# Ledger of designs, part 126: peptides against a protein of PDB entry 5HB3

Target 1, 150 residues: chain A of PDB entry 5HB3
Amino acid sequence: RQMQDRCMSEYNQRIRNAPEGSIDPFRMACYKIIGRCDLSNRSLDGLQTDVNDWIWLQFNLARETDRSLELAGESYGLAELQASIREIGLKHFPKTAAEDTNGSFGMFFYLQILAGMFEQAIAYLYPFSYVDAVHFAIALTYYGLLRPVD

## One batch from the design tools (peptide; made by RFdiffusion4, then SolubleMPNN)

Design b1_p27_5_s4 (from b1_p27_5, 12 letters changed)
Fold by OpenDDE base, seed 4:
Structure b1_p27_5_s4 (fold): chain B 150 residues (1-150), chain A 27 residues (1-27)
Amino acid sequence: as target 1 above (150 residues)
Amino acid sequence: SVVEEFLERLKKRLEELKEKFTELLMK
């Protein structure tokens, strides 16, 4: 608790008072991850990131805890992550095969899978590649992750 | 085997799209 409080304090202080260019983005990242600072901003400014880094960060920030006990004063769990994935999907990924220009549907499918949005992922994938959707559905069902529709 | 083949294909596709997705995230 003390460590987290200190991280939060230092994070906020640096954001407000640090001289221009003096903020170490890696340090700030540590504060965010360990101290859960500024969870409303789930990106790492000043760092080179790719999709893997982004996803890694999201999962590390996501925490299922009692909200009343959340030390950060902010809530970010799986539900919020899933909401973020949905939002990203709406903004950046094709809704139908007709809208697909570069095959990016697979990436969104993957993100949904990672976020545990299995039914939605399969439903999304189906119009793009029904064969793949079926194969994945079978696999997910086998592992008890997909709820079959009656 | 079928699942493994699918996953391999998916992995390949995702790798190809990785850079494009990164660009999208930065916008």
Scores: peptide ipSAE 0.020, ipTM 0.486, DockQ to the pose 0.611
Fold by OpenDDE base, seed 5:
Structure b1_p27_5_s4 (fold): chain B 150 residues (1-150), chain A 27 residues (1-27)
Amino acid sequence: as target 1 above (150 residues)
Amino acid sequence: SVVEEFLERLKKRLEELKEKFTELLMK
């Protein structure tokens, strides 16, 4: 708690008072990850990241705790992450096989799987790759992760 | 086991899909 409070204090101080260009992006990243500062901004400014870094950050920031227990005063859980994935899908990935030109559907499928959106992932994958969708459905069902349709 | 082999194939496929389009999210 003390560490988190200190992180919050330093984060806020630096964001507001630091001279332009003097902020170490890695330090700020540490404040965000450890101190959970400014969870509304789930990006790492000034750092080059890939999808793995991004998704890793999202999962680290996504806490399965009640809002009342969030020490940072802001909450970001799995539900919010899933909402973000949906939004990304709407903006950046094909909706149908006809829209897919480079096979990017697979990446969105991957993100949905990581976020535990199994039913949605399978449903999304099906029109792009029938065989893969069936295979993943079988595997997910085997492990009890895919809910059968009522 | 058959299940393990099957899962391994699926994991491989998933990784292939991940690697192909990793940069798309950064654009």
Scores: peptide ipSAE 0.020, ipTM 0.495, DockQ to the pose 0.246
Fold by OpenDDE base, seed 2:
Structure b1_p27_5_s4 (fold): chain B 150 residues (1-150), chain A 27 residues (1-27)
Amino acid sequence: as target 1 above (150 residues)
Amino acid sequence: SVVEEFLERLKKRLEELKEKFTELLMK
């Protein structure tokens, strides 16, 4: 609690008072992760990150706890993350093979898998690569992660 | 949105990597 309060205080002070471009992005990231500061902004500005870093951050920030118990005063859970990924899919990724001009379907499949959206991931992959979808479906079913339909 | 901003950064990084890859192929 004491550490989180200190982080929150310092985070807010730096956000408000530091000149543009002078903020150490690594320090700010530490405040966000350790102190759970500013959960409404789940981006790490100024850092070179990829999809793995992003999803790692989302999972670290996502907690299934009552809002009243969240020390940061904000709540973000897996359900919200999954909703965000669905929204991303609708806006930024191809819906069919005909729309895929850059091979980005695999990235959206990957994001869904990482977020535990297994059924949706397989369903999405199916029209792009039937064989791969079947292979992943078998594997996920084997590990009890996919609920097959009769 | 936060997600959209991330995707834009990711796209930018991907383009940079493509450029680097192209440079390597030309050597």
Scores: peptide ipSAE 0.012, ipTM 0.340, DockQ to the pose 0.047
Fold by OpenDDE base, seed 1:
Structure b1_p27_5_s4 (fold): chain B 150 residues (1-150), chain A 27 residues (1-27)
Amino acid sequence: as target 1 above (150 residues)
Amino acid sequence: SVVEEFLERLKKRLEELKEKFTELLMK
């Protein structure tokens, strides 16, 4: 707790008072991960990351705990992550096959699968690739991950 | 710009995943 409080204090101070471009992005990343600072902003500014790094960060920041007991004063769980994935989908990915110009639907399918949104993922994939959707649906059902009635 | 860069990275990763998924589905 003492370490977390210190991280939060330092993070907030630097964000508010540091000159532009003077903040070490790696240091800020450490404060965010360890101190769980500013969970409303789950990106690492100033760092070059890929999709795997982004997803790794999201899951590490996600916690299924009582919000009233969160020492950082902020909460972020799987439900919030799933909401973020939905938002990303609405903004950046095709909604129909007709809108797909570059085949990016597969990435959104992948993100939904990682976030445990299996039913939504299959439903999304179906109009883009019927055969693939059926194959994944069968596999997910076999392992008890897909709830067909939902 | 930040969003565009992120999307470019996603596109690159997507291509890799498509290849992997295709291989898995054909087996």
Scores: peptide ipSAE 0.019, ipTM 0.410, DockQ to the pose 0.046

Design b1_p27_6_s1 (from b1_p27_6, 13 letters changed)
Fold by OpenDDE base, seed 4:
Order: C-alpha cells, then structure tokens, then sequence
Structure b1_p27_6_s1 (fold): chain B 150 residues (1-150), chain A 27 residues (1-27)
C-alpha cells in the first residue's frame, strides 16, 4: 500500500511537471502496473512492445479490486477486460471462417478463454475448427468451466 | 496426452495470431 501510494504520487507529479519524453518509459510502466496509475490508459508509450506484452499488461491491470480501495479512483476488472476483448475481436479478428485469411482466429479464441469467456470462445471457434472446438469444450466441461449442452 | 495436444494447439494458434495482432493492434 505504501509503495502504491508513492507510485501514484510520483506518477502524477511527473505527468504534470516533467517535459514530454523525459521520463523513462519503463519507469512509467512500473508506476502503472504497481501503482495502478491512470488505468484509463492501458498502453505503454515509448516502449517496444508486442502482443505478449500487451496481453500481459491487460491481465495484470484487470484486478478484482473494490473501487473504494483503488487510489486511482478508477476500476478496471475482468468485466472491463472482457469488454475490451470483445471490441478487439470485432475490429481485428475474422467473424466467420470465410473471413479467415491468415489463421488468426485461434488467438482470439484463446484471448476469450483467458478472459473467462468460455462459452463465447467455443462458439466462436466452432465454425473455424469443429474438432478443436469439441476438444476444448470437453476440457472446459471437465473442469466445470463450460456449461453442459442441453 | 489429451491436454498436451490442446497445449500444442494453443501454441499453434498463438504462432499464427501473434503477427496479425502485432500488425493490427500495435500499429
């Protein structure tokens, strides 16, 4: 808590007072992750990042925390993450097998799985790969994560 | 063995999808 408070304080101070580009992007990233500063901005400007970094960041920022305990005054939980994933899906991933030109559907499937969107993930995967959808459905059902088919 | 196959499938999905996401989301 004390560390988080310090991070928040320093982050806010630097945003207000530091010249643009003068702050170490990595340091700012630390403030964001540890201090949960400025959760509305879930990007790491100034750092060379890839999808792995992006995913890692999103899930680390998506905490099950009471808003009253968030110093940032913002809440970013699983629900918000799920909403973001849905939006990403709509913008950047194929909707149907006919739209699939590069085989990226699997990643969107997996993103949904990671975000606990199990039913949606299976439903999405099904038209792309029936066999894979069945296999994952079996596994998810076994672990009680997917509702049995009526 | 079953779970291993699923893991391999996820790896394949990631391998195919990562370049696409890097291009589209992070551009």
Amino acid sequence: as target 1 above (150 residues)
Amino acid sequence: DFLKKLEEKIEEYWKKGAPVVNEKLLS
Scores: peptide ipSAE 0.265, ipTM 0.825, DockQ to the pose 0.794
Fold by OpenDDE base, seed 2:
Structure b1_p27_6_s1 (fold): chain B 150 residues (1-150), chain A 27 residues (1-27)
Amino acid sequence: as target 1 above (150 residues)
Amino acid sequence: DFLKKLEEKIEEYWKKGAPVVNEKLLS
């Protein structure tokens, strides 16, 4: 907690007072991750990142804790992450097989799985790949993650 | 192994989707 408090203090000071472009983006990233500063901005500006880094960041920032315990006064949990995944899906991924030109549907399926949106993930995958959807549904059901349909 | 095959499928999905996400979401 002491370290988190210091991170928050330093982050706030730097973001307000440092000249534009002079702040080490890696240091700011550390403050965000450790100090949970500025959780409304879940991107790492100034760093070379890819989808792996993005996903890692989202899940590390997402906390299933009491909102009242957040020192930053901001909360970001699984529900917010799931909402973000839905939004990404609507903007960047095919909604139907006819819209699939890049074969990216599978990644959105996987993002939903990672976010615990199992039923939605299977429902999404089904029209793109029936066989894959069935296989994943069987596996998820076996491990108690998917509720069987009546 | 059934689970291994599913893992391979996920990897395939990732390879196909990662460029799209990198381009559209992170750029």
Scores: peptide ipSAE 0.265, ipTM 0.826, DockQ to the pose 0.798
Fold by OpenDDE base, seed 5:
Structure b1_p27_6_s1 (fold): chain B 150 residues (1-150), chain A 27 residues (1-27)
Amino acid sequence: as target 1 above (150 residues)
Amino acid sequence: DFLKKLEEKIEEYWKKGAPVVNEKLLS
């Protein structure tokens, strides 16, 4: 917590007082990750990032700990992550097979899987590729992550 | 190997979807 408090303090000080462009974006990223500062903004400003970085960041920021322990009064857990995934899906991915133009549906499927949205993921994938959906369903069932329908 | 096939499928999905996310979400 001491380290987290220090990060938060430095983060707040620098964002308020430092000249524009004078702050090392990597340092700010460290404050974001370690200090969990400004969790409403889950992006890394001043850094070139891709989807891999984004996913990594989301999962690292997502905590299932007691929200009351959040120093900044902000909370970001699995529920918020899942909500973010849903939002991304609605905005950027096909909702039906008829809307599929570039075959990106699988990415959204996988994002849902990563977020633990197993039933929704399988249901989503099925109209795009029933074979793949069945295979993944079998695997998920084997590992106890999906319950078979009686 | 069944799991290997699934892994390959995931990789395929990722390759197709990553550009979409990079372009639309992170822009």
Scores: peptide ipSAE 0.276, ipTM 0.831, DockQ to the pose 0.760
Fold by OpenDDE base, seed 1:
Structure b1_p27_6_s1 (fold): chain B 150 residues (1-150), chain A 27 residues (1-27)
Amino acid sequence: as target 1 above (150 residues)
Amino acid sequence: DFLKKLEEKIEEYWKKGAPVVNEKLLS
């Protein structure tokens, strides 16, 4: 906890008081990951990152912990992650096959799978690729992960 | 192998989607 407290203290101090352009983005990233600072901002500002980095960060920050146990009074669990995935879907991915222009639907399908949104993932994929949806549904059912959709 | 084919499909999805997400989400 001492390390986490120090990270949080340093993070807050730098965010509030550091001169413009003096903040080391790598240091700030370390504070965020280790100290779980500013969980409302789940990005690595000032760093060149890709979708792999983003996904990695989201899942590493997600914790099934009560808010009362968090140092900053912040909570971020699987439910919040799933909500974030839904929001990303609404903003950046096609809603229907007719809207698909670049074939990105499959990645959103996979993001939902990673977040444990199995039924929603299959339902989403189905209109884009019937065959793929059936194959994934069979696999998920075999492993006991898929339940019948309402 | 059935699972291997599914893995290949996921890789295909990722290959197509990653550039789009990088542009839209992380820009």
Scores: peptide ipSAE 0.266, ipTM 0.826, DockQ to the pose 0.772

Design b1_p27_6_s2 (from b1_p27_6, 14 letters changed)
Fold by OpenDDE base, seed 4:
Structure b1_p27_6_s2 (fold): chain B 150 residues (1-150), chain A 27 residues (1-27)
Amino acid sequence: as target 1 above (150 residues)
Amino acid sequence: DFLKKLQEKIEEYWKKGAPVINEKLLS
């Protein structure tokens, strides 16, 4: 906790007071991850990142914590992550097979899976690839992650 | 192996989707 407090303090201090260009983006990233600072901003400015980095960050920041113990004053857990995934889906992924031009639907499917949105993921995948949807549904059902269909 | 096949499918999905999302989300 002491380390977390320190991270938060330093993060806030630097973000407000540091001269432009003097902040090490990697250091700031560490503060964000370890100190859970500024969770409303889940993008790492100043770093060249890709979708892998973004996803990694989102899942690492998503924690199930008691709000009373959260130093950031805000909570970011699974529910918020799921909401973010939904939002991304609405904005950036095809909603129907007819909209699919790049074959990106599978990534959104997998993002939903990672976020525990199993039923939604299968339902989404189904119109794009029936076979794949069935295969994944079988697997998810086997592991108790998907409700059996009557 | 069934699970291996599913893993391969995920990898395919990722390969196809990553460039698209990189362009849309992070550009």
Scores: peptide ipSAE 0.309, ipTM 0.852, DockQ to the pose 0.782
Fold by OpenDDE base, seed 5:
Structure b1_p27_6_s2 (fold): chain B 150 residues (1-150), chain A 27 residues (1-27)
Amino acid sequence: as target 1 above (150 residues)
Amino acid sequence: DFLKKLQEKIEEYWKKGAPVINEKLLS
């Protein structure tokens, strides 16, 4: 708590008072991750990031704790993460097999799996790859993450 | 190994999808 409070304080101070371009982007990233500052902006400004960084950040920022306990007054939990995944899917991934031009559908499938959207993930994958969908469905069922149809 | 095959499939999916998302992140 003390560390988080300090991070928030320093984050706010630097954002408001520091000369432009003088702030270490890595430090700001630490404030965001540790202090959970400005959760409405889940990007790392001033840093070159890729999808791995983005995903890592989203999951680290996501908390299933009570929203009332968020120091920043902002909440980001599993629901928000899932919403983000849906948004990414709608914007950047094929919606149907007919729209698939580069075979990227699998990543969106996996993102949904990571976010716990198991049923949706399988349903999404099915029209692209029946065999893969069945295999993953079997695995998910085995681990109790997917219920078989009666 | 069944799980190994699934892992390989995921890796394949990632390889194909990462450039798409990265392109969007850089834009």
Scores: peptide ipSAE 0.301, ipTM 0.844, DockQ to the pose 0.709
Fold by OpenDDE base, seed 3:
Structure b1_p27_6_s2 (fold): chain B 150 residues (1-150), chain A 27 residues (1-27)
Amino acid sequence: as target 1 above (150 residues)
Amino acid sequence: DFLKKLQEKIEEYWKKGAPVINEKLLS
């Protein structure tokens, strides 16, 4: 707890007081990941990151922490992650097969799977690839992750 | 065998989608 408080203090001081461009982005990233500082901002500013880095960060930050231990405004769990995945889907991925120009639908499918949104993932994939959707549905059902609709 | 095929499909999906999302992140 003392370490976390120290990290938070240092993080806040640097964000507020450091001259622009003087902050080591890697150090700030460490504060965010280890110290869980400023969880409202889930991006690593100043670093060249890709989608892999983004996903890695989201899953590392998403913890089922007792809300009692987190400052009231900085809870980030599975629900928030799922919300983020939905948001990115709406912004950056095709909604229908007709909108698919570059075949990126599969990534959004996979993101939903990673976030535990199994039913939504299968429903999304179905119009793009019937065969793939069926195969994944079978697998998910076998492992008890997909609830068959009665 | 079946799971391996699914894994390969996921990898394919990722390979296709990653450049698209990366482009969006950089824009």
Scores: peptide ipSAE 0.308, ipTM 0.848, DockQ to the pose 0.706
Fold by OpenDDE base, seed 1:
Structure b1_p27_6_s2 (fold): chain B 150 residues (1-150), chain A 27 residues (1-27)
Amino acid sequence: as target 1 above (150 residues)
Amino acid sequence: DFLKKLQEKIEEYWKKGAPVINEKLLS
């Protein structure tokens, strides 16, 4: 696509040659999303972002496509997204109920659900809230998303 | 409604977790 090619070209040019402080972070964000430039860096540098922005970006960039078909020569699919969510979990969320001090465990549970990590999500939630874990497990099983044997 | 109750629980989780993770992302 001509537009994608142009985005990639301009992105690379600006990253390499732009004077200090002259890069428009909004423009760069557009190049990343539309042109799929520099997929190894899935963040919006220079912008004030929150968890909603982060997760939105991850899911928009995650594509089930062959690397050979990517103009940028990079691949980012569901498996890579799941790996990223695991990483954020290790860094920013309680690993056990004993570590929970602010009740943030539920968000990490939901992030895993969004990424299709159903069994891991339920297993994670169980020690924090038995009742909630059971209710979600029932629902996931009903819709054929949870395999208890895993 | 069972699904509605689950949705409410997710919203509760998000409400509690968002301020915490945002603080960490901005640090």
Scores: peptide ipSAE 0.305, ipTM 0.849, DockQ to the pose 0.708

Design b1_p27_6_s3 (from b1_p27_6, 9 letters changed)
Fold by OpenDDE base, seed 5:
Structure b1_p27_6_s3 (fold): chain B 150 residues (1-150), chain A 27 residues (1-27)
Amino acid sequence: as target 1 above (150 residues)
Amino acid sequence: SFLQKLLDRIKEYWEKGAPVVNEKLLA
């Protein structure tokens, strides 16, 4: 918490007093991750990032703790993460097998799995790959993560 | 094993999708 408090303090000070673009992007990343500053913006400006970095950041920022205890006054939990995944799915991934042109559906399936959206993930995958959907459904059911349906 | 096969499939999904998503994010 001491480090978090320091990050928050420095973030607030620098945002108010520093010229635009003068703050080191890596420092800003530290404020984001450790200090949980400005959680409404879950991107790292000024840094080259990829989908791996993005997903890593989302899960690290997401906290399954009491939101009322967040020092930043902002909350980002599983629900918000799931909402974000739904949003990117709508924007960047095929909605039906007929729309699939690049085979990226599997990534969206996996993102949903990571976010605990198991039923939705299986339902999404089914029209793209029946066999995979069935196998994953069996596995998820075995581990108690999916409720069997007709 | 069955589980390993599923994990391998997930890896394939990720590897195939990552370039597409990266292009969209960086565009």
Scores: peptide ipSAE 0.337, ipTM 0.853, DockQ to the pose 0.685
Fold by OpenDDE base, seed 1:
Structure b1_p27_6_s3 (fold): chain B 150 residues (1-150), chain A 27 residues (1-27)
Amino acid sequence: as target 1 above (150 residues)
Amino acid sequence: SFLQKLLDRIKEYWEKGAPVVNEKLLA
């Protein structure tokens, strides 16, 4: 609690008073992760990151917490994460098999699985790889994670 | 095992997709 409060205080001070471009990106990352500062911006500006870093950050920031109990005044849960993944899908991944040129569809399938979007994941994968979609559907059903899809 | 085969497939998906996504993110 003390650490989080300190991070929040420092973050607010830096955002308001620091000259443009003078803030250490690593420090800002710490404020975000530990202090839960500025959860509306779920990126690490000024740092070289890849998809692994991105997804790691999203899941670390996402918390199943009552909004009324959020210390930072901002909340970010599974629903918001799922919305973010949908947005990333629309921006960076093929919508249909006809749009697939580089075979990246599988990654988006997996991102949806990680976020618990099982039905949507299977529905998405099906037109790209029928066999894989069926196999994953069987597995998800076996573990009680997949509901019947219309 | 069946589960291992699925995990291997996920790994393949990730390995294939990561370079593409990274290129887009870093562009």
Scores: peptide ipSAE 0.333, ipTM 0.853, DockQ to the pose 0.644
Fold by OpenDDE base, seed 3:
Structure b1_p27_6_s3 (fold): chain B 150 residues (1-150), chain A 27 residues (1-27)
Amino acid sequence: as target 1 above (150 residues)
Amino acid sequence: SFLQKLLDRIKEYWEKGAPVVNEKLLA
């Protein structure tokens, strides 16, 4: 807690007093990850990042904690992550097999799986790869993760 | 194993999709 408190203190001081863009991006990242500062902004500006970095960050920041212990508006959990993944899907991934030009559908399937969106993931994958969808459905059912759609 | 085969397929999906998403992030 001591380290986290120090991070929060420094972050608050710098955000109030530092000129815009003067904070080191790496230091800002540390404040985000360790101090959980400014969770409304989950991007790491000023750093070269890829999709691996992005997804890693999202899952590290998405914690199921008592929201009353966090600052108002700073809570970020699984539900918010799921919403973000849905939005990304709408913007960057094919919605139908006919729209698939680069074979990226599988990645979006996996993102949904990671976020616990099992039913949606299987439903999404089915029109792209019937065989894979069936196999994953069997596995998810076996482990008690997949429920029938009502 | 069956599970390992599925994990391998997920890996393939990720490896194929990552470059595409990265290109979009850089645009």
Scores: peptide ipSAE 0.344, ipTM 0.855, DockQ to the pose 0.657
Fold by OpenDDE base, seed 2:
Structure b1_p27_6_s3 (fold): chain B 150 residues (1-150), chain A 27 residues (1-27)
Amino acid sequence: as target 1 above (150 residues)
Amino acid sequence: SFLQKLLDRIKEYWEKGAPVVNEKLLA
């Protein structure tokens, strides 16, 4: 808590006083992750990142907490994360099997699973891989995560 | 186990998709 407060304080000071583009990107990342500063910007500019870094960041920033207790005055929860996943899907992943040229559909399926979008994930996967969709549907149903369809 | 097989499949999905997404992300 003490460290978080310090991070927030330093972040606020630096964004106001430091020349534009002079702040260490890694330091800014620390302020964001630890201090939960500026949660509206969920990217790490100035750092080389990949999809693993992106997904890690999204889940670390997403919190299922009482918004009234958020120190930063900003909240980023599951709903916002799910919206982000949908957006990523629309931009970077095939919508139909006919559009699949590189086999990336499975990653989007998994992203939806991670975000708790189970029904949507199965529905998405089905036209790409019937067998996999059925197997995952069985498993998700067994664990009570997938609602049976009438 | 059945669950492990599914987890392995997820890993395969990720390995196949990661290069594609990374290419787009870095473009």
Scores: peptide ipSAE 0.344, ipTM 0.858, DockQ to the pose 0.652

